# Designs tried in a protein design run: peptides against a protein of PDB entry 5ZKO. Part 4

Target 1, 44 residues: chain A of PDB entry 5ZKO
Amino acid sequence: SASNPRKFSEKIALQKQRQAEETAAFEEVMMDIGSTRLQAQKLR

## One batch from the design tools (peptide; aimed at target 1 I33)

Design b1_p9_8_s3 (made by RFdiffusion4, then SolubleMPNN; from b1_p9_8, 6 letters changed)
Fold by OpenDDE base, seed 3:
Order: C-alpha cells, then structure tokens, then sequence
Structure b1_p9_8_s3 (fold): chain B 44 residues (1-44), chain C 44 residues (1-44), chain A 9 residues (1-9)
C-alpha cells in the first residue's frame, strides 16, 4: 500500500505502549518482591 | 508465603522475556517501514 | 519521576 504515515505512526505508538505496559508489569513484580522483603524484615 | 527465590526469579525472567519480545516486535515494525520506503524509492 | 509516585513503600 501507499506510504501511509498515519498507519505507521499508529503501529509504532501501539508497540511503544505495549513496551511501557510490560515495563509497568515488571515494576509491579519488583514492588511486590520489595514489599514482601520489607514485610519479612518487619516480622523479625 | 515464605521467600521463594525461585518463584520470584521466574516472574522476573518471564517479564524480561516479554519486554524483549515487544522490543523485537518494534524492530519488526521499523524494518517493515524501512523496506516499504526502499520499495517506494525503487519504483520511482 | 512519575514512576516513583507509584512506589509506595
């Protein structure tokens, strides 16, 4: 198909969004681990 | 639950894998855009 | 950073 800058920009934006979502999910995992560790320390 | 390093490491590894997959998908999008541009130039 | 706002310790 002809150069459709809108369609390309849309694809790029969606992939960047997915990357950001996976980063957020990773951060959530790390927060849960950190919280669990902190809780374990408080219970000592 | 008790500190289960295996379970935490597994969660981290899976999230890192997902991040890598989304990066690869982004690269594929950019390759397709580049290929399309090159094709358009060749057809001129 | 905006990410730090979510980090409630």
Amino acid sequence: as target 1 above (44 residues)
Amino acid sequence: as target 1 above (44 residues)
Amino acid sequence: SSSAERRAA
Scores: peptide ipSAE 0.186, ipTM 0.691, DockQ to the pose 0.030
OpenDDE base, seeds 1, 2, 4, 5: peptide ipSAE 0.183, 0.166, 0.170, 0.179; ipTM 0.693, 0.688, 0.687, 0.689

Design b1_p9_8_s4 (made by RFdiffusion4, then SolubleMPNN; from b1_p9_8, 4 letters changed)
Fold by OpenDDE base, seed 5:
Structure b1_p9_8_s4 (fold): chain B 44 residues (1-44), chain C 44 residues (1-44), chain A 9 residues (1-9)
Amino acid sequence: as target 1 above (44 residues)
Amino acid sequence: as target 1 above (44 residues)
Amino acid sequence: SSSAAKAAA
């Protein structure tokens, strides 16, 4: 019976990790776009 | 040259969609846990 | 808009 709370907490933790990973991926995308824009400005 | 802005906007939109999907998945997990808890209370 | 200024090295 005591196994259910632990399994639920693990499920929540894993899902929160996935959200954090997607946030990190978004930050990487935005940084790449920013670097591309900065490079384009340096080439002018 | 004008192709880059459209590709970047698409990349951002897709990444934001992924974040929204992970949020929806989290809400589903929490709802399942809530339903399980409610069922356990009904069995008492 | 969360402008996290990430310093690109």
Scores: peptide ipSAE 0.097, ipTM 0.684, DockQ to the pose 0.032
OpenDDE base, seeds 1, 2, 3, 4: peptide ipSAE 0.058, 0.049, 0.059, 0.072; ipTM 0.680, 0.674, 0.681, 0.684

## One batch from the design tools (peptide; aimed at target 1 T23)

Design b1_p10_1 (made by RFdiffusion4)
Pose (drawn by RFdiffusion4):
Structure b1_p10_1 (pose): chain A 43 residues (1-43), chain B 44 residues (1-44), chain P 10 residues (1-10)
Amino acid sequence: ASNPRKFSEKIALQKQRQAEETAAFEEVMMDIGSTRLQAQKLR
Amino acid sequence: as target 1 above (44 residues)
Amino acid sequence: PPLPLPPVPP
């Protein structure tokens, strides 16, 4: 499962992991401004 | 073909070079991250 | 932007 044999299974796994990370990466980058505004509130 | 070499040896050496660079910068931002968490005590 | 797909060896 973690290390498939078929090339098709390997491609599917790499695309799955890539989609998860991009979904999570685009969330962290999505609301950075909300954190950048917190500094202006603190200063 | 400069960033994309033909020989596999040149490709492996290129990935190894980039990996060393990416890890070197990563080991810097995560290193002095403690000094930033100490600055946070000044606020509270 | 989407992250690059890692290379998949056969």

Design b1_p10_1_s1 (made by RFdiffusion4, then SolubleMPNN; from b1_p10_1 with P7F)
Fold by OpenDDE base, seed 5:
Structure b1_p10_1_s1 (fold): chain B 44 residues (1-44), chain C 44 residues (1-44), chain A 10 residues (1-10)
Amino acid sequence: as target 1 above (44 residues)
Amino acid sequence: as target 1 above (44 residues)
Amino acid sequence: PPLPLPFVPP
């Protein structure tokens, strides 16, 4: 019985944290792509 | 040297999958809150 | 109010 409002707040907070971490991971992937593109441009 | 465009495409696809899964998990949390709210309303 | 859906970067 997760009727405790605190439990919901904690679940929401954890979910927000995960989403922020996934956003950061996405930005890292895009930075890696960007860096590769810059490297490819420097070699031409 | 992850210069392979396929590797980037795969990374992006994986990231999109994770984000979709996190969205689904969030929706599940919200559904749980909603169900609890309905239960609380039925008990009043 | 319903919480906004998580921001998914494009």
Scores: peptide ipSAE 0.246, ipTM 0.708, DockQ to the pose 0.124
OpenDDE base, seeds 1, 2, 3, 4: peptide ipSAE 0.242, 0.237, 0.234, 0.243; ipTM 0.710, 0.704, 0.696, 0.710

Design b1_p10_1_s2 (made by RFdiffusion4, then SolubleMPNN; from b1_p10_1, 3 letters changed)
Fold by OpenDDE base, seed 4:
Structure b1_p10_1_s2 (fold): chain B 44 residues (1-44), chain C 44 residues (1-44), chain A 10 residues (1-10)
Amino acid sequence: as target 1 above (44 residues)
Amino acid sequence: as target 1 above (44 residues)
Amino acid sequence: APLPLPYVPK
């Protein structure tokens, strides 16, 4: 049976990349919240 | 200026869901490795 | 010998 470790390693790398991208996207949302809060404080 | 906390909360929830889904996908890949290893041990 | 990893299609 064909050993295909490369394809498996590629899949692992892809999944880890996706995890990182979704984390970054979440951090962007939280940054927007932080910016909005800062603006609100300045306008008070 | 419109405070839209509901839209923020929805976006946060969506991003957290995506993080969980990508984690689950990675765990599935690792489960396949584990299953293969277990099978190999049984065949020895 | 290392065990072969399963194939994961893209």
Scores: peptide ipSAE 0.223, ipTM 0.695, DockQ to the pose 0.073
OpenDDE base, seeds 1, 2, 3, 5: peptide ipSAE 0.222, 0.219, 0.216, 0.218; ipTM 0.696, 0.692, 0.687, 0.693

Design b1_p10_1_s3 (made by RFdiffusion4, then SolubleMPNN; from b1_p10_1 with P1G P7E)
Fold by OpenDDE base, seed 1:
Structure b1_p10_1_s3 (fold): chain B 44 residues (1-44), chain C 44 residues (1-44), chain A 10 residues (1-10)
Amino acid sequence: as target 1 above (44 residues)
Amino acid sequence: as target 1 above (44 residues)
Amino acid sequence: GPLPLPEVPP
């Protein structure tokens, strides 16, 4: 198979971007949990 | 906002699963690069 | 130098 650095480079970059997005999504979930706990304390 | 540990637990689990899947996808790309290199050597 | 990346198989 022919060598094309751009195509595999693009594929790698895309996968790294997806990993970063999923990490950010996880962090958002954890922040929401924290916020919920803070709100629960205010209502008690 | 009400606290629901079960819902948050599920959300966390889902995000962790997605991270694992994206990691696996990245590893697959890297393996494919390796395989292509090996094939290129055989054809030379 | 660095090895070039191959083309993604179809």
Scores: peptide ipSAE 0.169, ipTM 0.752, DockQ to the pose 0.069
OpenDDE base, seeds 2, 3, 4, 5: peptide ipSAE 0.158, 0.159, 0.155, 0.157; ipTM 0.746, 0.745, 0.744, 0.747

Design b1_p10_1_s4 (made by RFdiffusion4, then SolubleMPNN; from b1_p10_1, 3 letters changed)
Fold by OpenDDE base, seed 5:
Structure b1_p10_1_s4 (fold): chain B 44 residues (1-44), chain C 44 residues (1-44), chain A 10 residues (1-10)
Amino acid sequence: as target 1 above (44 residues)
Amino acid sequence: as target 1 above (44 residues)
Amino acid sequence: MPLPLPKVPK
């Protein structure tokens, strides 16, 4: 259990980091899909 | 590489799930902090 | 709070 404010802030910051990383991963996925789509268009 | 629309949708869905899970984890963290805060107030 | 989905260039 976080008992002090510093521990609270650390937990929050860590979780925010994780969310940001997942966001970046999502962006990468969408970029990959976008690239694939562009390739498909180019091959037609 | 996702080559078909089904694979695209699967990747997107999976990533959205991960983001939702991280959100839930964040909410849990905040709930924990909130509970701790409430406890601290009660002990004063 | 949930994060919004990122805007990805199309």
Scores: peptide ipSAE 0.199, ipTM 0.712, DockQ to the pose 0.202
OpenDDE base, seeds 1, 2, 3, 4: peptide ipSAE 0.188, 0.189, 0.175, 0.198; ipTM 0.703, 0.704, 0.709, 0.709

Design b1_p10_2_s1 (made by RFdiffusion4, then SolubleMPNN; its pose is not in this set)
Fold by OpenDDE base, seed 4:
Structure b1_p10_2_s1 (fold): chain B 44 residues (1-44), chain C 44 residues (1-44), chain A 10 residues (1-10)
Amino acid sequence: as target 1 above (44 residues)
Amino acid sequence: as target 1 above (44 residues)
Amino acid sequence: KALQEVAEAR
């Protein structure tokens, strides 16, 4: 059985990248919500 | 400006679900690698 | 808005 350590490392790296992208997307959503709340407070 | 708290909560929930799905996918990759390593040890 | 961009990216 060819231990494909290179293929495993590629899969790990790709999956870690996806996790980081989803984290960044979440942070962007939270920033937009925060900005919307701040605007609503300024208009009161 | 209609404060759409329901829409914000839906977006937060959806994004948290995506993060959890990507975490589960990473854990599956790591489990497969771990199983492959264990098999390789048993065959030595 | 970031909310819209995240929704459209998928």
Scores: peptide ipSAE 0.237, ipTM 0.708, DockQ to the pose 0.048
OpenDDE base, seeds 1, 2, 3, 5: peptide ipSAE 0.236, 0.234, 0.229, 0.230; ipTM 0.712, 0.709, 0.709, 0.705; seed 3 fails the geometry check

Design b1_p10_2_s2 (made by RFdiffusion4, then SolubleMPNN; its pose is not in this set)
Fold by OpenDDE base, seed 5:
Structure b1_p10_2_s2 (fold): chain B 44 residues (1-44), chain C 44 residues (1-44), chain A 10 residues (1-10)
Amino acid sequence: as target 1 above (44 residues)
Amino acid sequence: as target 1 above (44 residues)
Amino acid sequence: AAKQEVAAAR
């Protein structure tokens, strides 16, 4: 049976992309929380 | 304006769960590729 | 005053 090295590489690349997207989404959440805290501090 | 610390904590927890799920999916892909490589090696 | 919340993720 022949292996499909291109398809394996594509599958790995796609999964790494998903991990990067979830990391970026986490950073956005943390930025929004940080901004909210800064706003609350300024209003005191 | 009041902040929603519970909702912030829940949002962080949900995002960490998504990151863990994507990590598990990556590990599954790597296991499948590893198994395919092992099978190909045994057939040679 | 409106409560502050985290925006939706991407």
Scores: peptide ipSAE 0.161, ipTM 0.671, DockQ to the pose 0.038
OpenDDE base, seeds 1, 2, 3, 4: peptide ipSAE 0.153, 0.156, 0.160, 0.158; ipTM 0.676, 0.678, 0.662, 0.688; seed 1 fails the geometry check

Design b1_p10_2_s3 (made by RFdiffusion4, then SolubleMPNN; its pose is not in this set)
Fold by OpenDDE base, seed 5:
Structure b1_p10_2_s3 (fold): chain B 44 residues (1-44), chain C 44 residues (1-44), chain A 10 residues (1-10)
Amino acid sequence: as target 1 above (44 residues)
Amino acid sequence: as target 1 above (44 residues)
Amino acid sequence: AAKAEIAAAR
């Protein structure tokens, strides 16, 4: 049977995209927490 | 206003869990591709 | 620690 190298590459690319999206979501969480900390410091 | 350090920790933990789940899914994809390659080699 | 985690995720 012929291999499907294109399909494998697409599957890998999709999974890498999902990892990048989760990284971006993590950065957003950290930025929100950071901004909250800064606000709390300003209110002291 | 009081900070919510517990809520922040929970949010970080949840996001780290999601990253780990995506890593596990990536490893599964790579294992499936690896097994397919091995099968193709055996059939040569 | 948070910066190190972000860097590790990239």
Scores: peptide ipSAE 0.155, ipTM 0.696, DockQ to the pose 0.196
OpenDDE base, seeds 1, 2, 3, 4: peptide ipSAE 0.138, 0.095, 0.131, 0.137; ipTM 0.683, 0.661, 0.669, 0.676; seeds 1, 4 fail the geometry check

Design b1_p10_2_s4 (made by RFdiffusion4, then SolubleMPNN; its pose is not in this set)
Fold by OpenDDE base, seed 4:
Structure b1_p10_2_s4 (fold): chain B 44 residues (1-44), chain C 44 residues (1-44), chain A 10 residues (1-10)
Amino acid sequence: as target 1 above (44 residues)
Amino acid sequence: as target 1 above (44 residues)
Amino acid sequence: SAAQEVAAAR
């Protein structure tokens, strides 16, 4: 079969999107932890 | 509530695992594309 | 970044 450059580009774009989403989710986790730490410091 | 350092570490570890899995999936995509290109070159 | 840490651990 002929190479399908469009399908390859779509597959790459989808995986890059997933990586970006997981990065954003990690940043959210770190922000939540940071906020919790700040709150704990205020209560001391 | 007291900070739960264990739960935070578990949450971070889980997100790092997800990011690693998505990275591995991206590498697999790139390998598949590379293999397809190599096969296409052999058929020319 | 976490992605950089994963890359460094490989």
Scores: peptide ipSAE 0.227, ipTM 0.710, DockQ to the pose 0.107
OpenDDE base, seeds 1, 2, 3, 5: peptide ipSAE 0.190, 0.192, 0.195, 0.213; ipTM 0.696, 0.702, 0.700, 0.704; seed 5 fails the geometry check

Design b1_p10_3 (made by RFdiffusion4)
Pose (drawn by RFdiffusion4):
Structure b1_p10_3 (pose): chain A 43 residues (1-43), chain B 44 residues (1-44), chain P 10 residues (1-10)
Amino acid sequence: ASNPRKFSEKIALQKQRQAEETAAFEEVMMDIGSTRLQAQKLR
Amino acid sequence: as target 1 above (44 residues)
Amino acid sequence: SLSESSLSES
């Protein structure tokens, strides 16, 4: 499972992990401004 | 073909070089991250 | 967005 044999299964796994990370990466970058505004509120 | 070499040896050495650079910068931002968490005590 | 990953068969 974690290390498939078929090339098709390997490609599907790499595309799955890539989609997860891009979904999580585009969430962290999505609301950075909300955190950047917190500093102006603190200063 | 400069960033994309033909020989596999040149390709491996290139990935090894980039991995050393990426890890070197990563080991710097995560290193002095404690000094930033101490600055947070000043606020509260 | 993260760069697309590709895989080559041996």

Design b1_p10_3_s1 (made by RFdiffusion4, then SolubleMPNN; from b1_p10_3, 6 letters changed)
Fold by OpenDDE base, seed 2:
Structure b1_p10_3_s1 (fold): chain B 44 residues (1-44), chain C 44 residues (1-44), chain A 10 residues (1-10)
Amino acid sequence: as target 1 above (44 residues)
Amino acid sequence: as target 1 above (44 residues)
Amino acid sequence: PLPEVTLEEP
């Protein structure tokens, strides 16, 4: 099952994917902060 | 909203929590593998 | 290194 992999190799692969996705989500938040700062500077 | 924090500080905190949770989930998978290996050794 | 093919979860 795609949602419940039985093989440990598949579980590991899935967890590594999730870790990468959470990293990407964090980077997006940081980019949003950066963009907000840039916009604020342009308004000055 | 707990599910949609507006403040960047709250967003960052949430993302860091998620990263920690995914790390813990990965460690659990690795522990399960280790336990399986230990069990296999005991059967020998 | 982990094996390429692992056993299933018990």
Scores: peptide ipSAE 0.123, ipTM 0.707, DockQ to the pose 0.092
OpenDDE base, seeds 1, 3, 4, 5: peptide ipSAE 0.115, 0.127, 0.082, 0.083; ipTM 0.705, 0.706, 0.696, 0.699; seeds 1, 3, 4 fail the geometry check

Design b1_p10_3_s2 (made by RFdiffusion4, then SolubleMPNN; from b1_p10_3, 6 letters changed)
Fold by OpenDDE base, seed 5:
Order: C-alpha cells, then sequence, then structure tokens
Structure b1_p10_3_s2 (fold): chain B 44 residues (1-44), chain C 44 residues (1-44), chain A 10 residues (1-10)
C-alpha cells in the first residue's frame, strides 16, 4: 500500500517531541538531585 | 527536605528506560516507513 | 491502507 508521507511525518514529529520531553524530565531530576545536594552541604 | 538518594536512583533508572522506549518507538516508525517504501518500489 | 506504527510510552 502507498504510504501517506504526511502521516509518517506527523508520527515522526510527535516522537521527536516525546524524546525532547523525556530529556527535559531527566534534566529536571538531575537538577533536583543537585539542589538537594546543595542543601545537604549547607546543613553540614 | 532531605532527598532520598534511592528514590533519585529509581527515578533516573525509570527515566532512562522511558528514553530507551521512545528511541525504540522511533526506530519502529522508521522501519515502517522503510518497509512501505520498499513495497511501493516493488509495485512500481 | 497505511501501515500502522505504534508509538510507545511506558
Amino acid sequence: as target 1 above (44 residues)
Amino acid sequence: as target 1 above (44 residues)
Amino acid sequence: PLPEVTLEEE
């Protein structure tokens, strides 16, 4: 069957967005770890 | 509040898993595009 | 018909 390039383009774009969101979520987790470490250091 | 390092490790591991899943999904999309293109080429 | 491709998010 003939592919609809527009549908594939849409799916690819969505997937790239999700990858970016997951990266941002990972960065947020790392920032939270960093902030907690900083707080712990200040309490020492 | 003191961070629970074990919880951070768990969150990081989960996030890495999600990133891998999103990558796999993207690869699947690309394979589907490739298969459709191959089929279209065979029909030409 | 367009091949269906799945986008996974767990």
Scores: peptide ipSAE 0.181, ipTM 0.723, DockQ to the pose 0.048
OpenDDE base, seeds 1, 2, 3, 4: peptide ipSAE 0.098, 0.091, 0.121, 0.180; ipTM 0.690, 0.686, 0.703, 0.721

Design b1_p10_3_s3 (made by RFdiffusion4, then SolubleMPNN; from b1_p10_3, 7 letters changed)
Fold by OpenDDE base, seed 4:
Structure b1_p10_3_s3 (fold): chain B 44 residues (1-44), chain C 44 residues (1-44), chain A 10 residues (1-10)
Amino acid sequence: as target 1 above (44 residues)
Amino acid sequence: as target 1 above (44 residues)
Amino acid sequence: PLPERTLEKP
């Protein structure tokens, strides 16, 4: 049962958590790209 | 695995889109709160 | 109708 938060504060907190998780996922992608670039530079 | 730079650009673009969607979802929650407050004020 | 969602009081 999708328990919809009855409190706006809880809904806001959940949404802020999702934003933080998406930011962390973006930073992970950027780190992977950075490591790949560093490896490519070492091989040149 | 040949890390194609084009795939990185797509991965970054997708992640940026997800961040924008989460921001829009947050703004929707805030709008719902605002509308509820306005309705409550009209009834007082 | 009462709002289904409420603000948490500080």
Scores: peptide ipSAE 0.092, ipTM 0.696, DockQ to the pose 0.045
OpenDDE base, seeds 1, 2, 3, 5: peptide ipSAE 0.095, 0.093, 0.089, 0.090; ipTM 0.701, 0.695, 0.696, 0.696; seeds 1, 2 fail the geometry check

Design b1_p10_3_s4 (made by RFdiffusion4, then SolubleMPNN; from b1_p10_3, 7 letters changed)
Fold by OpenDDE base, seed 1:
Structure b1_p10_3_s4 (fold): chain B 44 residues (1-44), chain C 44 residues (1-44), chain A 10 residues (1-10)
Amino acid sequence: as target 1 above (44 residues)
Amino acid sequence: as target 1 above (44 residues)
Amino acid sequence: ALPPVTLEEE
């Protein structure tokens, strides 16, 4: 059946959002690592 | 607390895997769009 | 390039 053109744009937008969220999650992990390293440095 | 280095590497690897999976999902969406376009062209 | 919004799904 003829799907509404908005379906594709909506699907694409959702996938791009997910990619951005995964990138943000990765940055959060890296920040946590950085903070841990900084704390360890302060204790030396 | 000093987190085990393996925890961080494991977390990083998991996040990289998720990013790759989201990229693959996006490519699948684009392939579906491409197939639809090709079909529409054949019907013209 | 992103497809135009006018593309319909099958």
Scores: peptide ipSAE 0.168, ipTM 0.717, DockQ to the pose 0.095
OpenDDE base, seeds 2, 3, 4, 5: peptide ipSAE 0.124, 0.106, 0.164, 0.153; ipTM 0.709, 0.704, 0.717, 0.714; seed 5 fails the geometry check

Design b1_p10_4 (made by RFdiffusion4)
Pose (drawn by RFdiffusion4):
Structure b1_p10_4 (pose): chain A 43 residues (1-43), chain B 44 residues (1-44), chain P 10 residues (1-10)
Amino acid sequence: ASNPRKFSEKIALQKQRQAEETAAFEEVMMDIGSTRLQAQKLR
Amino acid sequence: as target 1 above (44 residues)
Amino acid sequence: EEREEIIAEL
C-alpha cells in the first residue's frame, strides 16, 4: 500500500499526496493577510 | 539542457546539490525559531 | 567540488 508495485498505483499515490499538500499549502497561503493584519493591530 | 542534463550522473549530482541547498536554508529558519517564541512573551 | 566527487564516484 505505502509502497505499491504497479507503476499505475505509484503514479496514483504521488498524485494523491500532491493534491493533499497543494490543498493544505493553498490554505496556509490563503489567509496570511489575516495574520499580517494582526501585527498592525498589535503595533 | 543546463538545468536539465543528459547524463544520469549529472542529474543525480544536481539533485544532491539542490537538496543540500534546500536543507541548509531549512535548518536555518527552523533553528532560531526559539528566539522568536521568546519575543512573544514580551507582548503578553 | 562535492558535485565533481559524486560524478567521479559514479

Design b1_p10_4_s1 (made by RFdiffusion4, then SolubleMPNN; from b1_p10_4, 6 letters changed)
Fold by OpenDDE base, seed 2:
Structure b1_p10_4_s1 (fold): chain B 44 residues (1-44), chain C 44 residues (1-44), chain A 10 residues (1-10)
Amino acid sequence: as target 1 above (44 residues)
Amino acid sequence: as target 1 above (44 residues)
Amino acid sequence: ESAQELIEKL
């Protein structure tokens, strides 16, 4: 089939979005860990 | 609850794995696009 | 390589 630039661009955009979402999820995990440590310190 | 270093390390590892998987998926998309373009060129 | 670098190769 003919090259479908619009479809390819959409696939790329979707994959970039997924990568960004996984990065955000990782940052959230790190923030949760940091917050837990901070809370533990405050309770001492 | 007490800090659970093992659980946190596991969460981090899982998120890093997900990021790697999304990167691999993106690279596959790009390879498919490249292959399609190459095939189109060969047919000319 | 970055996603951007991959795009630039196409």
Scores: peptide ipSAE 0.151, ipTM 0.721, DockQ to the pose 0.086
OpenDDE base, seeds 1, 3, 4, 5: peptide ipSAE 0.148, 0.144, 0.137, 0.146; ipTM 0.722, 0.698, 0.698, 0.707; seeds 3, 4 fail the geometry check

Design b1_p10_4_s3 (made by RFdiffusion4, then SolubleMPNN; from b1_p10_4, 5 letters changed)
Fold by OpenDDE base, seed 5:
Structure b1_p10_4_s3 (fold): chain B 44 residues (1-44), chain C 44 residues (1-44), chain A 10 residues (1-10)
Amino acid sequence: as target 1 above (44 residues)
Amino acid sequence: as target 1 above (44 residues)
Amino acid sequence: QSRQELIAQL
């Protein structure tokens, strides 16, 4: 079926949103690791 | 709590996997759009 | 920051 161009734009927008959310979650994990390492260093 | 370094590595690995899956899904959508456009061009 | 740049900070 001629997939409606509107449906493609919606799919692309959804995928971009998901990628941004996963990136933010990754950055949060990395910040937590960094903070934990800094805390461990201060306790030594 | 001293978050177990093992838990961080697991979280990072999971996030990397999710990002790869979302990238693959995005590429699939783009391929579908390209294929649909090519088909539409051939039908004209 | 790219994902790779963030990983490189570990």
Scores: peptide ipSAE 0.154, ipTM 0.720, DockQ to the pose 0.056
OpenDDE base, seeds 1, 2, 3, 4: peptide ipSAE 0.115, 0.101, 0.115, 0.120; ipTM 0.712, 0.711, 0.714, 0.706; seed 1 fails the geometry check

Design b1_p10_4_s4 (made by RFdiffusion4, then SolubleMPNN; from b1_p10_4, 6 letters changed)
Fold by OpenDDE base, seed 3:
Structure b1_p10_4_s4 (fold): chain B 44 residues (1-44), chain C 44 residues (1-44), chain A 10 residues (1-10)
Amino acid sequence: as target 1 above (44 residues)
Amino acid sequence: as target 1 above (44 residues)
Amino acid sequence: SEAQQLIDEL
């Protein structure tokens, strides 16, 4: 479809970027949890 | 892991919510594109 | 990806 293809593509790209950033943030939280668990195990 | 389990769970829940919201926003963009295409086809 | 496929169809 020729109706504003660039604007639509830009909107899609932005949304995909946001999804990727939120995924990265989630992975960071998971890493912190994993690190905490590992530390706790080492202290036992 | 017992080290701040509530805080970690809250952070995870928040991140999952954000991911869902961004997915919904993406789906809205897709709907708009689909609607535009459908309209263009009807006008031909 | 579905997103890229959509972009290619525009």
Scores: peptide ipSAE 0.147, ipTM 0.692, DockQ to the pose 0.109
OpenDDE base, seeds 1, 2, 4, 5: peptide ipSAE 0.140, 0.142, 0.127, 0.129; ipTM 0.686, 0.690, 0.682, 0.690; seed 2 fails the geometry check

Design b1_p10_5 (made by RFdiffusion4)
Pose (drawn by RFdiffusion4):
Structure b1_p10_5 (pose): chain A 43 residues (1-43), chain B 44 residues (1-44), chain P 10 residues (1-10)
Amino acid sequence: ASNPRKFSEKIALQKQRQAEETAAFEEVMMDIGSTRLQAQKLR
Amino acid sequence: as target 1 above (44 residues)
Amino acid sequence: PLPPIPPLPP
């Protein structure tokens, strides 16, 4: 499962992991401005 | 073909070089991250 | 968005 044999299964796993990370990466980058505004509120 | 060499040896050495650079910068931002968490005590 | 990973050749 974690290390498939078929190349088709390997490609599907790499695409799955890539989609999860991009979904999580585009969330952290999505609301950075909300954190950047917190500093102006603190200063 | 400069960033994309033909020989596999050149490709492996290129990936090794980039991995050493990416890890060197990563080991710097995560290193002095404690000194930033101490600055947070000044606010509260 | 992260760059796409190319598929592995069989």

Design b1_p10_5_s1 (made by RFdiffusion4, then SolubleMPNN; from b1_p10_5 with P7D)
Fold by OpenDDE base, seed 3:
Structure b1_p10_5_s1 (fold): chain B 44 residues (1-44), chain C 44 residues (1-44), chain A 10 residues (1-10)
Amino acid sequence: as target 1 above (44 residues)
Amino acid sequence: as target 1 above (44 residues)
Amino acid sequence: PLPPIPDLPP
């Protein structure tokens, strides 16, 4: 099934996708922090 | 939304945890593959 | 759970 691949290659691909998604989520958080920091600097 | 540094710190910590969990899941897949390879070698 | 399918070379 798409949610639980049995082939090793597909399992690896799924895990790599998940890692990439979590990395992207982290980068989004960092962008928000960076934006907030810049806004705070502009208000000083 | 108003970026509270505390909330960002918590979000960062959560994302780091998720990244670690996904890394561990990938390592588990690789261990399974490695185990299968070792088993195949033992059967030779 | 279903067993994995070893589709990678050993």
Scores: peptide ipSAE 0.370, ipTM 0.805, DockQ to the pose 0.036
OpenDDE base, seeds 1, 2, 4, 5: peptide ipSAE 0.360, 0.366, 0.350, 0.355; ipTM 0.804, 0.802, 0.797, 0.804

Design b1_p10_5_s2 (made by RFdiffusion4, then SolubleMPNN; from b1_p10_5, 3 letters changed)
Fold by OpenDDE base, seed 2:
Structure b1_p10_5_s2 (fold): chain B 44 residues (1-44), chain C 44 residues (1-44), chain A 10 residues (1-10)
Amino acid sequence: as target 1 above (44 residues)
Amino acid sequence: as target 1 above (44 residues)
Amino acid sequence: RLPPIPDLAP
């Protein structure tokens, strides 16, 4: 079957978007942990 | 509520695993593109 | 789209 660069480019872009979303999700987890730590410090 | 480092550590580990899975999925897409290119070259 | 992350804050 013929290579479809446009379709490949779309797949690459979508996959890179997923990686970015997973990075954002990780940053959210780290922010939640940071908030927990900061709250604990404020109460001390 | 008390901080639960174990639960946070589990969540961090799971999120890092998801990032690794997305990287593997990206590599698969790139391999498919590479294979398509190589096949096209072999037929020339 | 990823599902929402559960709240980790106490």
Scores: peptide ipSAE 0.211, ipTM 0.720, DockQ to the pose 0.075
OpenDDE base, seeds 1, 3, 4, 5: peptide ipSAE 0.209, 0.185, 0.161, 0.181; ipTM 0.723, 0.715, 0.713, 0.717; seed 3 fails the geometry check

